# Peptides against a protein of PDB entry 3T6J, part 179

Target 1, 375 residues: chain A of PDB entry 3T6J
Amino acid sequence: PIVESYIGFIESYRDPFGSRGEFEGFVAVVNKAMSAKFERLVASAEQLLKELPWPPTFEKDKFLTPDFTSLDVLTFAGSGIPAGINIPNYDDLRQTEGFKNVSLGNVLAVAYATQREKLTFLEEDDKDLYILWKGPSFDVQVGLHELLGHGSGKLFVQDEKGAFNFDQETVINPETGEQIQSWYRSGETWDSKFSTIASSYEECRAESVGLYLCLHPQVLEIFGFEGADAEDVIYVNWLNMVRAGLLALEFYTPEAFNWRQAHMQARFVILRVLLEAGEGLVTITPTTGSDGRPDARVRLDRSKIRSVGKPALERFLRRLQVLKSTGDVAGGRALYEGYATVTDAPPECFLTLRDTVLLRKESRKLIVQPNTRLE
Target 2, 372 residues: chain A of PDB entry 3T6J as posed
Amino acid sequence: PIVESYIGFIESYRDPFGSRGEFEGFVAVVNKAMSAKFERLVASAEQLLKELPWPPTFEKDKFLTPDFTSLDVLTFAGSGIPAGINIPNYDDLRQTEGFKNVSLGNVLAVAYREKLTFLEEDDKDLYILWKGPSFDVQVGLHALLGHGSGKLFVQDEKGAFNFDQETVINPETGEQIQSWYRSGETWDSKFSTIASSYEECRAESVGLYLCLHPQVLEIFGFEGADAEDVIYVNWLNMVRAGLLALEFYTPEAFNWRQAHMQARFVILRVLLEAGEGLVTITPTTGSDGRPDARVRLDRSKIRSVGKPALERFLRRLQVLKSTGDVAGGRALYEGYATVTDAPPECFLTLRDTVLLRKESRKLIVQPNTRLE

## One batch from the design tools (peptide; made by RFdiffusion4, then SolubleMPNN)

Design b2_p19_6_s3 (from b2_p19_6, 8 letters changed)
Fold by OpenDDE base, seed 5:
Structure b2_p19_6_s3 (fold): chain B 375 residues (1-375), chain A 19 residues (1-19)
Amino acid sequence: as target 1 above (375 residues)
Amino acid sequence: MGNGPTGVAGPVYPVVFEP
């Protein structure tokens, strides 16, 4: 088997300022079959990047073909095990030197092991479809998230010599219609500027890229889905995201007005964006469970994903990217924290829903090092 | 950046466990 490993100060999720990496390491075996799918995605990446909702001037100047490998993790040392990884975490290095993507396939498999009767917050009619396509849809989402999410977008930089990596006279901000008014200066990084929101904001951008690009037929084809199957994968991917946005409330601490998990905060933000889109796209309905205690149902209207969901996500995703590229911390914080705010305001009453989420919380799954054998 | 399993509905991305 092909063995891969990494070790070092890598992920900064535990740093309140998003800058200091936690010491982390893994040893894994390459899953060749799944890696082949991701290689096909890589082969299409340059074309797919053009489908993202920002001008080419806000995309990387040169596409650098990354590696993308699916890994079965044998051991992982760290505070949390990811489903996917994009490294390095420095945007400047990603832009100039490139990056590597990995999917932790067996970690994903653990997440998929949900019994139908324990599946919370879904309509009964969606449960079977969700169970069937959760795995495949998540493979699509992880691939897009890592490769085209984290792997996309340009930071506007002025170097130590005063030179810009963009044409100040010709590049236009698509949101304002004006020339670029802000950028990263020498020594400034994504994490240093956006600080407390940097990790979650970037995860939100990457997740949004996944949802947005999974609508593209070529993406589904790469993963081997066509026709009705492709549409079901899309639906379940979006459904999974809106459900995750509700479940995210577990990781909010009302007393501290703080999120404890960057990805879950990101998913809540996406839920808020899609709820704001209105038109019956997403509905969260408080209910009473069979036990007589509070419950809830999330409904996503499949027929409105492209007509309502896509445009809403497009606008939001473009704003995320523009604010990131220009280093507009004030604008970025205002946008992101606005959607990340959890209140008990009608109609959603998210703080009340949080109580329901906590009540319906599943037991935490334990991830145990796998046993290997020679066959 | 790593996406860890949350065990929650939706994609499993890195869960930061506070000690």
Scores: peptide ipSAE 0.026, ipTM 0.644, DockQ to the pose 0.125; fails the geometry check
Fold by OpenDDE base, seed 3:
Structure b2_p19_6_s3 (fold): chain B 375 residues (1-375), chain A 19 residues (1-19)
Amino acid sequence: as target 1 above (375 residues)
Amino acid sequence: MGNGPTGVAGPVYPVVFEP
């Protein structure tokens, strides 16, 4: 088998300032069969990048073909095991040297083990569909998130010699209609500038890319979905995201006004964006469970994903990228923290919903990694 | 950067090794 590994200070999620990496390491075996769909995605990546809702001037100047491999993890050392990874975490290196993507296939498989009777916050009519397509939709989302999410976008930089990696006279900010007014100076990085919001903001951008691009027919085709199946995969992917946004409230600490998990904060932000879109796209309804205790239901109107959801996400995603590219920390923080704010204001009453989420919380899942043998 | 599964409590899972 082909063995892959990494080790070192890699992910900065545990650093309050998003800069210092946690020491991690894994050993995994390549799953060749599962890698094939990701290879097809890589082959289409350059074209799919053009579908992202920002001007080419805000995209990487040169497409560097990355690796994308599905891995079965034998051992993982760290605070947690992800479903996918994009490395390196340095935008400058991603732009100049390229990057590698991995999907941790056996981790995803564990995530698929959901009992229908324990599936919270969904309408009964959605549960069977959700269970059926959760796995396939995860493959799509992870692939897009890593490859075209983390792998997309350009940082505007002035180097130590004063040279710009963009034409100051011709590049226009699509949000303001003006020339570029800010950029990264020598020694400045995404993490150093955006600090406390950097990790979650980037995850939000990557998740948004996944939702946005999963609507593209070519993406579904790459993953082998056609017709009604493709539409169901799209629906479940979006449904999963809005559900995750509700579940995310578990990771918010009201007393400290703080989020404890970057990805969950990101998913809550996306939920807020899609709720703001209105028109009945997303509805969260407080209910009473069969046990007489508080419950809730999340509903996503399938028919409004393209007409209402996509435009809302497009505008939001463009703003995320533009603010990232220009190093506009003030604008980026205002935007992101605005959507990440959790209050008890009507109609959603998110703090009250948080109590419901905590009440319905599932037991913490543990991934146990036993000895593996090749036969 | 790592991505955990959506719609699951704890997108990044704690790992426990079995001897």
Scores: peptide ipSAE 0.024, ipTM 0.635, DockQ to the pose 0.255
Fold by OpenDDE base, seed 4:
Structure b2_p19_6_s3 (fold): chain B 375 residues (1-375), chain A 19 residues (1-19)
Amino acid sequence: as target 1 above (375 residues)
Amino acid sequence: MGNGPTGVAGPVYPVVFEP
């Protein structure tokens, strides 16, 4: 088999300032059959990048075809096992040297395991559909998240010689209508500049890219979904995200006003964006479970995903990218922390919902590394 | 960047290699 591995100080999720990488590593085997979908996605990447809601001037100047493979993980050493990976984590390297993507296929398979009777916070009518399409929709989401999420966007930089990687006279900020007024200076990085919000912000951007682009028919076709199946995959992907946003409350610590997991914080932010869009797109309803204790239901109106959800996400995602590209920390922090704030204010009463989430908390999945043999 | 599942992964157990 083809063996892939990586090792080093890679992910900075455990650093409160998002700067210091945790030492991690994996050994995996390439799953050629499962890689085919991602190869097709890579083949379409240059075109799909144009579908993102920012001007080409905010995208990488040169498209560098990345590698994207599905991997069956044999061993993973780290604090957590991801479903997908995009490396390197340095945006400057991504835009100048390229990047690599992987989907951890057997990790995804574990993540797909859901028992209907244990599935929380969904309407009964959605449960079977959710169970059916959770896996496929998550494949789509991970692929988009890694390749076109983390793999997209440009940082505006002034180098040590004073040269800019963008035309200051012609590039316009789509949010302000003005010329670019901020950028990264020599020695400044995404992580160093955005610090405490950098990891979660980037995950939020990547997740948002996934939701946004999964609406594109070409994406669904690449993954082998057409017609009603494609629509169901879209619905379940969005439903999974809004549910995840609710589940995310488990990882918020009210007493410290902090989040303990960057991806879950990101998913909560997306939930907040979609709730703000209003118009009945997303509804979270407190209920009473069969046991007489608090419960909740998340509903997503599939008919409003394109009409209400997409425009809201488009605006939000564009803002994320523009603020990232321009190194506007003040604007970026204001935007992101605004959506990441957890209060008990009506109508959502998120702190109360958090209590419900904790009450209904599912057992943490245990991942056992597989056995393998030479044949 | 690593995209985790909708929940945090549990413990990782050792790999066993069989000849």
Scores: peptide ipSAE 0.019, ipTM 0.590, DockQ to the pose 0.130
Fold by OpenDDE base, seed 2:
Structure b2_p19_6_s3 (fold): chain B 375 residues (1-375), chain A 19 residues (1-19)
Amino acid sequence: as target 1 above (375 residues)
Amino acid sequence: MGNGPTGVAGPVYPVVFEP
């Protein structure tokens, strides 16, 4: 088998300032069968990057073909086990040297295991579809998230010599219609500038890329989905995201006005964006469970994903990228914190919903190290 | 440890299991 590993101070999710990496490591074996799907995705990456909702000037100048493999994790050491990874974390290196993507396939498999009777916040009619397609949809989402999410976008930089990596005279900010007015100076990084929101903001961008591009037929074809199956995968992927946004409230601490998990904060932000889109796209309805206690239902109107959801996500995703590219911390913070704010304002009453989420909290899943055998 | 110039944090999706 092909063995892959990494070790070191890699992810900064546990640092409030996004600067200090947590020590982590894994040993994994390449899953060749699943890797073939990701290889096809890589082969289409350059074309798919053009589908992202920002001008080419905000995309990387040169496409560097990355490696993408599915891995079965033998061991993982860290505070959190990811489902996918894009490395290195240094955008300068990603832009100049390239990057590697991995999907932790057996971690995903564990995450996909859901018992119907324990599945919260979904309508009964959605549960069977959700259970059936959660796994496949998540494979799509992870692939897009890593390869085209974290792997996309350009940072505008002025180097130590004063040279820009973009044409100051011709590049226009699509949100303002003006020339680029801010950029990263030498020594400035994404993390150093965006600090407390950097990790969650980037996760939100990557998740949004996944949702946005999963609508593309070519993506679904790469993963082997066509016709009704493809549409079901799309639906379940979006449904999973909006559900995750509700579940995310578990990781919010009202007393501290703080999010404890970057990905969950990101998912909540996306939920807020899709709720703001209105038109019956997403509805969260408080209910009463069979036990007589508070419950809730999330509804996603399948027919409105493309007509309502996609445009809303497009606008939001473009704004995220533009603010990131230009190093506009003030604008980025205002945007992101605005959507990340949790209040009890109607109609959603998110603080009240949080109580429901906590009440309906599922048992924590555990991952156990797999065994290997020689055949 | 900060990312290098123009570095982005958080290249993992998703954190599925936390201690």
Scores: peptide ipSAE 0.028, ipTM 0.568, DockQ to the pose 0.164; fails the geometry check

Design b2_p19_6_s4 (from b2_p19_6, 7 letters changed)
Fold by OpenDDE base, seed 1:
Structure b2_p19_6_s4 (fold): chain B 375 residues (1-375), chain A 19 residues (1-19)
Amino acid sequence: as target 1 above (375 residues)
Amino acid sequence: MGNGPTGIAGPVYPVVFEP
């Protein structure tokens, strides 16, 4: 078997300022079959990047072909085991030197082991479909998230000599119609400028890229899905995201007005974007469970994903990227914190829903080191 | 950037095992 490992100060999710990495490491075995799908995705990456909803001037000047491997984790040392990894975490290095992507395939598989009867917040008609396609849809989402999410976009920079990596006279901000008014100065980074929202904002951008590009037939084909199967994978991927946005409320602390988990905050933001789109795309309905206690149902109208969901996500994702590229912290914070705000305002009443989420919370799953056998 | 804690509903980004 091909063995991969890494070790070091990598992820900064536990740093409130997003600057200090936590020491982590893993040992894993390459899953060749899934890696081949990711290799095909990499081969299409340069073309797929053009499908993202921002001008080429906001994309990397030169595409650097990354490595992408699916891994079965044998050992992981850290505060959390990711489903996917994009390294390095420095945007400047990603733009100039390239990056590597990994999918932790067996971590994804553990998350799939939810019993139908314990699957919360879904309509009965969606449960079987969700169980069937959760795994495949996660593979698609992780691939897009890492490769085309974290791997996309340009930061506008003025170097130490005063030179710009963009043409100030010709590059237009697609949101304002004006020339670029802000950029990163020498020594400024994504994390240093966006600070407390940097990690969650970037995860939100990457998740949004996944949802947006999973609608592209070429992406589904790369993963081996066509026709009705492809549409089911799309539906379940979007359904999973809106459900995750509801479940995310577990990680919000009302008393401190803060989020304890960057990815869950990101998923809540996406839920809010899709709810704002309206037109019956997403509906969250409080219910009463068979036990007489509060429950809820999330519904996603499949027929409105492309007509309502995609345009809403397109606009939002473009705004995220433009604000990131220009280093507009004020605009970025206003946008992101606006969607990340949790209130008890109707119709959603998210603070009340949070109580329901906590009430219906499943026991924490323990991830145990697997045994491997050569037969 | 790595994927953070696995939520039950989303792609299993890192399950933050809080000790």
Scores: peptide ipSAE 0.027, ipTM 0.639, DockQ to the pose 0.167; fails the geometry check
Fold by OpenDDE base, seed 2:
Structure b2_p19_6_s4 (fold): chain B 375 residues (1-375), chain A 19 residues (1-19)
Amino acid sequence: as target 1 above (375 residues)
Amino acid sequence: MGNGPTGIAGPVYPVVFEP
């Protein structure tokens, strides 16, 4: 078997300032079958990057073909086990030197194991589809998230010599219609500038890329989905995201106005974006469970994903990228914190929903280290 | 940051495969 490992101070999710990495390490074995799907995704990456909702001037100047493998984790040391990884975490290095992507396949498989009777907040009619397609849809999401999410976009930089990596005269900010007014100076990084929101913001961008590009038939074909199956994978991927946005409330601390998990904050932000789109795309309805206690249902209108959801996500995702590229911390913070704010305002009453989420909280899943067998 | 989505339920803490 092909063995991969990494070790070091890698992820900064536990640092309030997003600057200090947590010590992590893993040992994993390559899953060749799943890796072949990701290789096909890599082969299409340059073309798929053009489908992202920002001008080519906001995309990397040169596509650097990354490595992408599916890994079965033998051991993982850290505070949390990711479903996927894109390294290095330095955007400048990703832009100039390239990156590596991995999907932690067996971690995903565990995440997919949900009993129907324990599946919260979904309509009964969606539960069977959700159970069937959660795994496959999440494989798609992780692949897109890592490769085309974290692997996309350009940072505008002025180097130590005063040279720009973009044409100041011709590059136009698509949101303002003006020339680029801000950029990263020498020594400034994504994390250093965006600080407290950097991790969650980037995760939100990457998740949004996944949702946006999973609508593309070529992506679904790469993963082996066609026809009705492809549409079901799309639906379940989007449904999973909006459900995750509701579940995210578990990780919000009202007393501190703080989010305790970057990915969950990101998913809540996406939920807010899709709710704002309106037109019956997403509906969260408080209900009463069979036990007589508060419950809720999330409904996603499948027929409105492309007509309502995609345009809303497109606009939002473009804004995220433009603000990131230009190093506009003030604009980025205003946008992101606006959507990340949790209040009890109608119609959603998110603080009340949080109580419901906590009440319906599932038991924490534990990942047990797998064993290996010699055949 | 390059870590893919942790499982929808929080950081995918070790999934205990129930036999």
Scores: peptide ipSAE 0.019, ipTM 0.579, DockQ to the pose 0.211; fails the geometry check
Fold by OpenDDE base, seed 5:
Structure b2_p19_6_s4 (fold): chain B 375 residues (1-375), chain A 19 residues (1-19)
Amino acid sequence: as target 1 above (375 residues)
Amino acid sequence: MGNGPTGIAGPVYPVVFEP
């Protein structure tokens, strides 16, 4: 088997300021079959990057072909086990030196194991589709998230010599219609500037890229889905995201007005964006469970994903990228924290829904080291 | 950045398990 490993101060999710990496490491075995799908995605990446909703001037100047591998983890030392990884975590290095992507396939497999009767917050009619396509849709989402999410976008930089990596005279901010007014100075990084929101904001951008690009037929084809199957994968991917946004409330601490998990905060933000789009795209309905206690149902109208959802996500995703590229912390914080705010305001009453989410919380799954044998 | 599964709501990329 092909063995891969990494070790070091890598992920900064436990740093309140998003800058200091936690020491972690893994040893894994390459899954060749799944890696082949990601290689096809890599081969199409340069073309797919053009489908993202920002001008080429806000994209990397040169596409650097990354490695993308699916891994079965044998051991992982750290506070949390990811489903996917994009490294290095330094945007400047990603732009100049490139990056590597990995999908932790067996970690994903654990996440997919859900019993139908325990599946919360979905309509009964969606449960079977969800169970069937959760795994495949998540493979698509992870691939897009890592490769084209974290792997996309340009930071506007002025170097120590005063040179810009963009043409100040010709590059136009698509949101304002004006020339670029802000950028990263020497020594400034994404994490240093955006600080407390940096990790979650970036995860939100990456997740949004996944949802947005999964609508592209070429993406589904790469993963081997066509026709009705492709549409079901899209639907379940979006459905999973809006459900995740509801489940995210578990990780909000009202007393501290704080989120305890960056990805879950990101998913809640996406849920808020899609709810704001209106037109019946997403509906969250409080209900009463069979046990007589509070419950809820999330409904996504599949017929409105392209007509309502895509445009809403497009606008939001473009704003995320523009604010990131320009280093506009004030604008970025205002946008992101606005969507990340949890109140009990109607119609959603998110704090009340949080109580329901906590009530319906599933037991935490334990991930243990897999046993290996020679066959 | 590593994405970890949340198990309940779908995959978390990366999930930080606090002890």
Scores: peptide ipSAE 0.028, ipTM 0.639, DockQ to the pose 0.138; fails the geometry check
Fold by OpenDDE base, seed 3:
Structure b2_p19_6_s4 (fold): chain B 375 residues (1-375), chain A 19 residues (1-19)
Amino acid sequence: as target 1 above (375 residues)
Amino acid sequence: MGNGPTGIAGPVYPVVFEP
């Protein structure tokens, strides 16, 4: 078997300033069969990057073909086990040297073990479909999230010699219609500039890329889905995201106005964007459970994903990228914190919904790593 | 950067490793 490992200060999610890495490490074995799907995605990456909703001037100048492997984790040491990884975590290195992607396949498989009777916040009519396609949709989402999410976009930089990596005279900000007014100076990084919102903002961008590009037929073909199956995978992927946005409220602390998990904050932001789109795309309905206690249902109108959801996400995703590229911290913070704000304002009453989410919370799951034998 | 579902802990199934 092909063994992969890494160790060191890798992820900065536990740093309030998003800069200092947590010490972690893993040992894993390559799953060749699953890796083949991701290899096909890599082969199409350069073309798919052109489908992202920003000008080529905001994309990397040169596509560097990354590695993408599916890994079965033997051991993982850290505060949490991710479903996927994109490394290095430095945008400058990603732009100049390239990157590597991994999907932790057996971690994803664990996520699929959902009992129908314990599946919260979905309509009954969606539960069977959700259970059936959650796994496959996750493979699609993780692949897109890592490869084309974290692996996309350009930072505008002025180096130590005063040279720009973009043409100041010709590059136009698509949001303002003006020339580029801000950039990263020498020594400035994504994390150093955006600080407290950097991790969650980037996760939100990557998740949004996944939702946006999963609508592209070529993506579904790469993963082996056609016809009705492809449409079901799309639907379940979007449904999972809006559900996750509701579940995310568990990780918000009202007293501190603080989010405790970057990915969940990101998913809540996406939910807010899709709710703002209106037109019945997403509906959250408070209900009463069979136990007489508060419950809720999330509904996604499948027929409105392309007509309402996609345009809303396109505009939002473009704004995320433009603000990131230009190092516009003020604009980026205003946008992101605006959507990340949790209030009890109608019609959603998110603080009230949070109480419902907490009430329906499942027991904390523990991942136990068993002994692995080579047969 | 990593992607992970919130709080999904389940049994790690023995993966058949092809050599």
Scores: peptide ipSAE 0.015, ipTM 0.561, DockQ to the pose 0.080

